Peptides against a protein of PDB entry 2YKT. Designs and how they scored, part 1

Scores and structures below are computed, not measured.

Target 1, 231 residues: chain A of PDB entry 2YKT
Amino acid sequence: SRSEEMHRLTENVYKTIMEQFNPSLRNFIAMGKNYEKALAGVTYAAKGYFDALVKMGELASESQGSKELGDVLFQMAEVHRQIQNQLEEMLKSFHNELLTQLEQKVELDSRYLSAALKKYQTEQRSKGDALDKCQAELKKLRKKSQGSKNPQKYSDKELQYIDAISNKQGELENYVSDGYKTALTEERRRFCFLVEKQCAVAKNSAAYHSKGKELLAQKLPLWQQACADPS
Positions, changes and structure headers below are counted from each chain's first letter, unless a header gives other numbers.
Peptide ipSAE is a variant of ipSAE made for these designs: the mean of its two directions, with the distance scale d0 fixed at 1.0 Angstrom where the peptide's residues are scored. Compare it only between designs on the same protein; published cut-offs may not carry over.
A fold fails the geometry check if it doesn't show the stated peptide or something in it is severely misdrawn.

## One batch from the design tools (peptide; made by RFdiffusion4, then SolubleMPNN)

Design b1_p22_1_s2
Fold by OpenDDE base, seed 3:
Structure b1_p22_1_s2 (fold): chain B 231 residues (1-231), chain A 22 residues (1-22)
Amino acid sequence: as target 1 above (231 residues)
Amino acid sequence: LDEILEKIKELEKKIEELKKEI
């Protein structure tokens, strides 16, 4: 029936969230933690590289003919430090505003969805059983009427059961339809939340890349001039 | 950067509108 098909669709939405979306979201969080760890590793490795660059700048400052290049090397290391501080701020936001919030949400969601599905199934079954009971009673009444010398005695009760069946069928169809809309809303809300959190990550990433571009664009001509015109 | 940030704000607004339509 139409109600049975809509019921199957409703259950499939809840199952898709629990069995496909939530496991995929847990994997996304795990991949995010791996990416954060790799970026922290880049930060650490970069510090070692630019600390070694500072040491080259110290040697230039001690030299007879390359003192000004010492200042250039120190500026290169300092600009890197400022870019790296901006990356660390982005990583804190990535951890606190994306990963932690998704992790908290996915942990609570399994119990919530199981309870929501169980509530829907219980009420759907209750309405279905009440409909089936009315249909069974109508069938029993019709059998009694066919065997009776006075069939007209049962006509009013037959009409009452027909009306009750029609009303219960309509209530079941409406309940299942509303259940399907609710399930689709729950699914969409989860994707929308992911998109919103990823927009925040994109803003922080854009700010990091912009700051790096600005600092390097400001200083690079000066550094190139120092190499081309030794004084 | 300003164009990118503006586009993100437009998308955020569109997401909120889509949530209200559900």
Scores: peptide ipSAE 0.007, ipTM 0.410, DockQ to the pose 0.368
Fold by OpenDDE base, seed 5:
Structure b1_p22_1_s2 (fold): chain B 231 residues (1-231), chain A 22 residues (1-22)
Amino acid sequence: as target 1 above (231 residues)
Amino acid sequence: LDEILEKIKELEKKIEELKKEI
């Protein structure tokens, strides 16, 4: 029946969220944490590299013929330090605006969806059972009427059961239709939340890239000329 | 929401067509 098919579709939406979406989201969060850890490792490794570059700048500053190149090497290290600071800010946002919020949502969601599905199933079954009962009573009444010497005695009661069946069928169909709309809305909301959080991360990533581009574009021409200018 | 509602209407139509075949 239409109501049975729509019921199966509704249950399948909830099952897809619980069995496919939520496990995949947990994996996404885990991969995000691994990515965060790797980027933090890059920041740490970069510090060691640019600290070593500063040491080369100190040696240049102590030389007789390369003093100005010491300042260039210090500027290079400082610009890269500023770029790494922007990366750390992006990582804080990545952690706080994406990973933490998704982790909180996915942990609460399993219980919520199980309760929502159970509520829907209980009410759907209740309406279905009430319909089946009316259909069974009509069938009993019709059997009694066929065995009676006065079938007309049961006509009014037969009409009442037919009307009750029609009304209960309509109520069941409406309930299941609304249940399906609700389930699809719940699914969409979860994808929208992921997209919105990823947009926030993308904005902060763009700020990191823009700052790095700006700083390097300002200084690189100066650094490129430094070896051509004899002191 | 409108796209979801439209998709639901399409599914409802398909279900009614399937009912006629049963």
Scores: peptide ipSAE 0.006, ipTM 0.411, DockQ to the pose 0.028
Fold by OpenDDE base, seed 2:
Structure b1_p22_1_s2 (fold): chain B 231 residues (1-231), chain A 22 residues (1-22)
Amino acid sequence: as target 1 above (231 residues)
Amino acid sequence: LDEILEKIKELEKKIEELKKEI
């Protein structure tokens, strides 16, 4: 029946969230933590590289013929430090605003969805059982009427059961329809939350890239000229 | 890496198409 099909669709939405979406989201969080760790590793390795560049700048500053190149090398290291600070801020936001919030949400969601599905199933079954009972009583009444010397005695009760069946069928269909819309809304809400959190990450990433571009664009012409000027 | 680069190119194409619609 239409109601049975829509009931199956509703249950499948809840199952898809519980069995596919939530496990995939846990994996996404794990991959995010791995990515964060790798970027932290890059930051640490970069510090060693630019500390070594500072040492080259010190040697230039100690030279008689390359002192101004020492200042250039120090500026390169300082610009890098500012870019790395912006990266660390982005990583902090990535951790606190995305990963932690998703982790908290996905852990609580399993209990919520299980309860929501169980509530829906219980009420759907209750309405179905009430409909089946009315159909069974109508069938019993019709059998009694066929065996009776006065079938007209049962006509009013037959009409009452027909009306009750029609009403209960309509109520069941409406309930299952609303259940399906609710389930789809719950699924959409989870995807929307992920998209919104990724938009926040994208904004933070854009700020990091913009700051790096601005700093390098400002200084690069100066650094490129440094070797052309005879000391 | 090649699969990632291909996916980036597909996304870049979609972004360009969206820019033409705006």
Scores: peptide ipSAE 0.000, ipTM 0.286, DockQ to the pose 0.070
Fold by OpenDDE base, seed 1:
Structure b1_p22_1_s2 (fold): chain B 231 residues (1-231), chain A 22 residues (1-22)
Amino acid sequence: as target 1 above (231 residues)
Amino acid sequence: LDEILEKIKELEKKIEELKKEI
């Protein structure tokens, strides 16, 4: 029946979230933590490289004929320091706005969804059992009427059971339909949350890339001329 | 009685149609 099929679809949505989406989301969080760790490693390695560049700038500043190149080397190191600071801000946002919030949600979600599914199943079964009971009572009444010398006395009661069956069937269909819409909404809400958090990460990443592009575009022409214009 | 019996038959048909849709 359409109601039974829609009931199976509803249960399958909850099962898909619990058995497919949530495990995949846990893996996504784990891969995100690995990516964060690798980027933190880049920032640390960059610090060592640019500290060494500063040391070369100090040596140039102490020379008689390369003092201006010392300032260029210091500017190169400082611009990269500012770019790395912006990367660290992006990483803090990536951790706090995406990873932590997804982790908090996914840990609670299994229990929530299990309870939601169980609530739906309990009420669906209750409505189904009430329908089955009315159908069984109608069947008993019809058997009693067929064996009676006065079957007419059961006609009003038969009508009442048929009306009750029709109403309970409609109620069950509506409940299962609403249950399916609710389940799909629960699934969509999880994907929307992921998309929204990833948009926040993308915004912070754009700020990092924009700042880097701006600083390098401003200074690179000056640095390229430094060897052509000796003092 | 005839009216009740006709109504019963109509509702039975609707229930069978609903069972097909379900």
Scores: peptide ipSAE 0.000, ipTM 0.272, DockQ to the pose 0.009; fails the geometry check

## One batch from the design tools (peptide; made by RFdiffusion4, then SolubleMPNN)

Design b1_p25_1_s1
Fold by OpenDDE base, seed 2:
Structure b1_p25_1_s1 (fold): chain B 231 residues (1-231), chain A 25 residues (1-25)
Amino acid sequence: as target 1 above (231 residues)
Amino acid sequence: MEEEMKELLKKIEEILKQMEEAAAK
């Protein structure tokens, strides 16, 4: 029946979220944590590299013939520090605004979806059982009427059951239909949340890249000229 | 059982809503 098909579809939406979306989201979070850790490792390694560059700048500053190059090397290290600060801000956002929030959501969602599905199933079954009962009673009544010498005696009751069946059928169909819409909305909401959080991270990432580009664009011409034009 | 489920759903929905609101700020 139409209601049975719609019921199946509704259950499948919940199952898809629970069995496909949420596990995939957990994996996404795990991969994100790995990515964050790797980036943190890069930043640490970079610090060591540019600290060593500062040491080279110190040596240049102590020399008679390369003193101006010391300033260049210091500037290179300073630009790195500023870029690093932007990266750290991006990573904080990545952690706090994406990973942590998704982790909290997915944890709560397991209980929510289980409860929501159970509630839907219980109510759907209740309405279905009530409908079946009315149908069964009508069938019994009709059998009694056919065997009776006075079938008109049961006409009013028959009408009442017919009306009840019609009403209960309508209620069941509406409930299942609404349930399906609700389930689809729940699914969409989860994807939208992911997209929105990823957009926020993307904005922060863009800021990091922009700042780095600006700093390097500002200084690179000066650095490139340093050896050609000793001051 | 139905009432218990309703209460659970309400609590979870409230928590989820709060998280969404916090994320929007």
Scores: peptide ipSAE 0.020, ipTM 0.471, DockQ to the pose 0.021
Fold by OpenDDE base, seed 4:
Structure b1_p25_1_s1 (fold): chain B 231 residues (1-231), chain A 25 residues (1-25)
Amino acid sequence: as target 1 above (231 residues)
Amino acid sequence: MEEEMKELLKKIEEILKQMEEAAAK
């Protein structure tokens, strides 16, 4: 029946969220934490590299013929520092605006979804049972009428059961329909939340890349000409 | 987001209608 099919679909939505979406989201968070750790490692390693570059700049500044190249090397290190600051801001956003919030949501969600599904199932079953009861009573009445010498005696009662069945069927269908809409809304809300948080991270990432590009584009021509210019 | 939800609801209603039509056949 339509109601049975829609009921199955509704349950499947909840099951998909609980058994597929939430576990996948937990994995996503875990992978995000690994990524964050790796980026922190990059930051540390980069600091060491550019500190060493500064040392090379100091040596150049002490030379007789390469003094101006010392300034270039210092500028290169400084630009890196500024780019790294942007990366750190991105990482803060990545942690606070994405990972932490997703982790909080996924931990609370399992209990909520279980309760929501159980509530839906209980009410759906209750309405279904009531409908089945009315249908069974109508069937009994019809059997009794067929065996009677006066079938007209049961006509009014038959109409009452038919009406009751129609009403209960409509109520069940409406309830299941609303349940399905609710379930799909719950699913979409979770994806939308993920997309929204990822967009926030993307904006911060874009800022990091933009600032880096800007700084390098500004300075790179100067650095490229440094060796060609007279001391 | 509200507009997207409205669109989703419309799609759901369409699906429900299709299910009804399929059940009637």
Scores: peptide ipSAE 0.016, ipTM 0.396, DockQ to the pose 0.026
Fold by OpenDDE base, seed 3:
Structure b1_p25_1_s1 (fold): chain B 231 residues (1-231), chain A 25 residues (1-25)
Amino acid sequence: as target 1 above (231 residues)
Amino acid sequence: MEEEMKELLKKIEEILKQMEEAAAK
């Protein structure tokens, strides 16, 4: 029936969230944590590299003919430090605003969706059973009427069951239809939340890249000229 | 959002409990 098909569709939406979306989201979070860890590793390695660059700058400052190049090397290291600070801010946001929040939600969602689906199923079944009961009673009544010498005595009761069946059928259809809309809304809400969190990540990432670009663009011409002007 | 889901979960669980009790009678 139409209501049965709609019911199946509704259940499938919940099942898709529980069995496909949520596991995939858990994997996404795990991959995000790995990515964060790798970037932290890059940060650490970069620190070592630019600390060594500072050391080269110190040596230049102690030289007789390359003193001014020491300042250039120090500036290069300092710009890196500033860029790194921006990266750290981005990573902090990535962790706190994306990974942590998604992890909390996906954990809670397992219980929530299970309960929500169960509630829907229970209510749907209850309405269906009530409808079936009325249909069965009407059938029994009609059999009695056919065997009766006075079938007119059952006419009012027959009309009552017909009305009840009509009402219960409509109620069931509406409930299942609303259930389907609700399920789709639940699914959409989860995707929207993910998109919104990724937008936040994108904004922070843009800030990191912009700051780096600005700092390097400002200093690079100076650094490129340094060797052309020996002291 | 998390708090909303927690509240909804609590309500749903309560309703389910009531329905189970009613069905057992």
Scores: peptide ipSAE 0.024, ipTM 0.545, DockQ to the pose 0.021
Fold by OpenDDE base, seed 1:
Structure b1_p25_1_s1 (fold): chain B 231 residues (1-231), chain A 25 residues (1-25)
Amino acid sequence: as target 1 above (231 residues)
Amino acid sequence: MEEEMKELLKKIEEILKQMEEAAAK
């Protein structure tokens, strides 16, 4: 029946969220943490590299003929420091706004969805059982009527059961339909939340890339000319 | 959102409890 099909679809939505979406989200969070750790590692390694560059700049500054190049090397290191600071800010946002929030939600969501599904199933079954009971009673009544010498005696009761069945069928269909809409909304909400959080990350990432581009674009011409202008 | 979910969870659990009690009767 249409109701049964829609019921199966509804259950499938909840099951998909619980068995596919949530585990995948947990994996996504784990991969995000790994990515964060790797980026932190890059930042640390970069610090060592540019600290060494500063040392080269110090040596240039101590020379008689390359003093101006010392300043250039210091500027290169400083620009990198500023870029890394922006990266660290992005990483903090990535951790606090995306990973932490997703982790908190996915843990709570498993219990919520289980309860929501159970509620839906219980009510759906209750309505279904009530409908089945009415149908069974109608069938019994019809059998009694067929065996009776006075079938008209059961006509009013038959009509009452028919009406009850119609009403219960309608209620069941509406309930299942609403349940399906609710389930789809729950699923959509979770994807939307993920998209929104990723948008926030993207904005922060854009700021990082923009700042780096601006700083390098500003200084690179100066650095490129440094060797051509012998003091 | 977390608080809302917690509240909803609590409500659902209460409803489920009521349904279980009604079915046992």
Scores: peptide ipSAE 0.023, ipTM 0.522, DockQ to the pose 0.021

## One batch from the design tools (peptide; made by RFdiffusion4, then SolubleMPNN)

Design b2_p14_7_s2
Fold by OpenDDE base, seed 3:
Structure b2_p14_7_s2 (fold): chain B 231 residues (1-231), chain A 14 residues (1-14)
Amino acid sequence: as target 1 above (231 residues)
Amino acid sequence: ELEKLLKELEEVKK
């Protein structure tokens, strides 16, 4: 029946969230943490490299023939520091605004969805059982009437059961339909949350890349000509 | 897509 089909669809939405979406989201979070760790490693390694570059700048500044190149090397290190600061801000956002929030939600969601599904199933079954009971009683009544010497005695009761069945069928269909809409809304809400959090991260990432591009574009021409313009 | 689907479901309920 239509109601049975829609009921199966509703259950499948909840099951898909619990068995496919949530596990995949946990994996996404794990991969994000791995990515964060790698970027932190890059940050640490870069610090050592550019600290060593500063040392080379100091040596240039102490020389008689390469003093101006010392300033260039210091500027290169300073630009890196500014870019690195922006990267650290991006990483904080990545951790706090996406990973932590997703982790908090996914841990709570399993219990919530299980309870929601169970509630839906219980009410759906209750309505279905009530309908089945009325149908069974009508069938019994019709058998009794057919075997009776006075079938007219049961006519009013038969009409009452027919009306009850029609009403209960309508209620069941409406309930299952609403349940399906609710389930789809729950699924969409979870995807939307992921998209919105990823947008926030993307904004911060764009700021990092923009700042780096701006700083390097400003200074690179000066650095490139430094060796061609001896003091 | 969801809005379209929800609309279709409402129409079928009528």
Scores: peptide ipSAE 0.030, ipTM 0.551, DockQ to the pose 0.031; fails the geometry check
Fold by OpenDDE base, seed 2:
Structure b2_p14_7_s2 (fold): chain B 231 residues (1-231), chain A 14 residues (1-14)
Amino acid sequence: as target 1 above (231 residues)
Amino acid sequence: ELEKLLKELEEVKK
């Protein structure tokens, strides 16, 4: 029946969230943590590299013929420091605004969805059972009426059951329909949450990339000409 | 797509 099919669809939505979406989201969070760790590793390694560059700048500054190149090397290291600060801010946002929040949501969601599905199933079954009962009673009444010498005796009761069946059928269909809409809304809400959190991270990442581009664009021409200038 | 589906469901419900 239509109501049975819609019921199956509703259950499948909840099942998909619990068995496909949430596990995939947990994996996504895990991959994000790995990515964060790698970026932190890059930050640490880069610090060592540019600290060594500063040392080269110090040596240049102490030389007789390359003193001005010391300032260039120091500027290169300083630009890196500023870019790195932006990266660190992006990483904080990545951790706090994406990973932590997603982890909190997915952890709580299993219990929530299980309860929501159970509630829906219980009420759906209750309404279904009530409908089945009325249908069974009508069938019994009709059998009695067919065997009776006075079928008119049962006419009023038959009408009452017919009306009850119609009403209960309508209520069941409405409930299942609303349940399906609710389930789809729950699914959409979860995807929207993910998209919105990724947008926030993307915004912060854009700031990092913009800062790096601006700083390098400003200084690179100066650095490129440094060796051509006389000491 | 969701809105379309919800609309279709309402039409079937009638």
Scores: peptide ipSAE 0.024, ipTM 0.554, DockQ to the pose 0.031; fails the geometry check
Fold by OpenDDE base, seed 4:
Structure b2_p14_7_s2 (fold): chain B 231 residues (1-231), chain A 14 residues (1-14)
Amino acid sequence: as target 1 above (231 residues)
Amino acid sequence: ELEKLLKELEEVKK
């Protein structure tokens, strides 16, 4: 029946979220944590590299013929520090605005969806059972009427069952239809949340890249000319 | 797509 098909579709949506989406989201969070860790590692490694560059700048500053190149090397290290600060801000946002929030939601969502599905199934079954009961009683009544010498005795009761069946059928169809819409909305809400959080990360990432480009574009011409200029 | 599906469902109910 139409109601049975729509019921199956509704259950499948909940099952897809619980068995496919949520596990995939957990994996996404795990991969995000790995990515964050790697970027933190880059930050640490970069610090060591530019600290070593500062040391080279110190040596230049102590020289008789390369003193001005010391300032250039120090500026390079300072620009790196500023770029690194932007990266740290991006990472903070990545952690707090994406990973933490997704982790909190996915953990709570398993229990929520299980309860929601169970509630839907219980109510759907209740309505279905009530309908089946009325249909069965009508069938029994019709059998009694066919064997009776006075079929008119059962006519009013037959009409009552027919009306009850019609009403219960309509209620079941409406309930299942609304259930399906609700399930699809729940699924969409989860994807939208992911997209919105990823957009926030993208915005912060863009700011990091823009700042780095700006700082380097400003200083690079000066640094490139440093060796051509006499001390 | 969701809106389309919802509209289709409403049309079938009529």
Scores: peptide ipSAE 0.028, ipTM 0.548, DockQ to the pose 0.031; fails the geometry check
Fold by OpenDDE base, seed 5:
Structure b2_p14_7_s2 (fold): chain B 231 residues (1-231), chain A 14 residues (1-14)
Amino acid sequence: as target 1 above (231 residues)
Amino acid sequence: ELEKLLKELEEVKK
């Protein structure tokens, strides 16, 4: 029946979220944590490299003929420090605004969806059972009427059951339809949430790249000329 | 696509 088909569709939406979306989201979070760890590792390794560069700058500053190159090397290290600071801020945002929030949401969502589906199933079944009961009673009434010497006695009651069945069918169809709409909306909301969080990540990433580009664009021409300048 | 589906559902309810 139409109502049965729509009921199956509704259940399938909930099942898809619970069995496909949520597990995939957990995996996404795990991959995000790995990515964060790798980027943190890059930051740490970079610090060691540029600290060593500072040491080279110190040696240059102690020389008679290369003193000004010491300042250049220090500037290079400082610009890198600023870029890495921006990356660290991005990583903090990535962790706090994306990973943590997704993790909290996915854990709560399993319980929520289970309860929502159970509620829907219970109410759907209740309405279905009520309909089936009315249909069964009508069938019994018709059998009694056929065996009676006065069938007209049952005519009014038959009409009442027919009306009740019609009303209950309509109610069931409306309930299932609303349930399907709700389920689809819940699914969309989850994808939208993911998209919105990824937009935040993209904004933070853009800020990191912009800052790095700005700093390097400002200083690189100066550094390139440093060796050409007379001492 | 969702809006279309929702519209179709509303039409069925009427």
Scores: peptide ipSAE 0.031, ipTM 0.557, DockQ to the pose 0.030; fails the geometry check

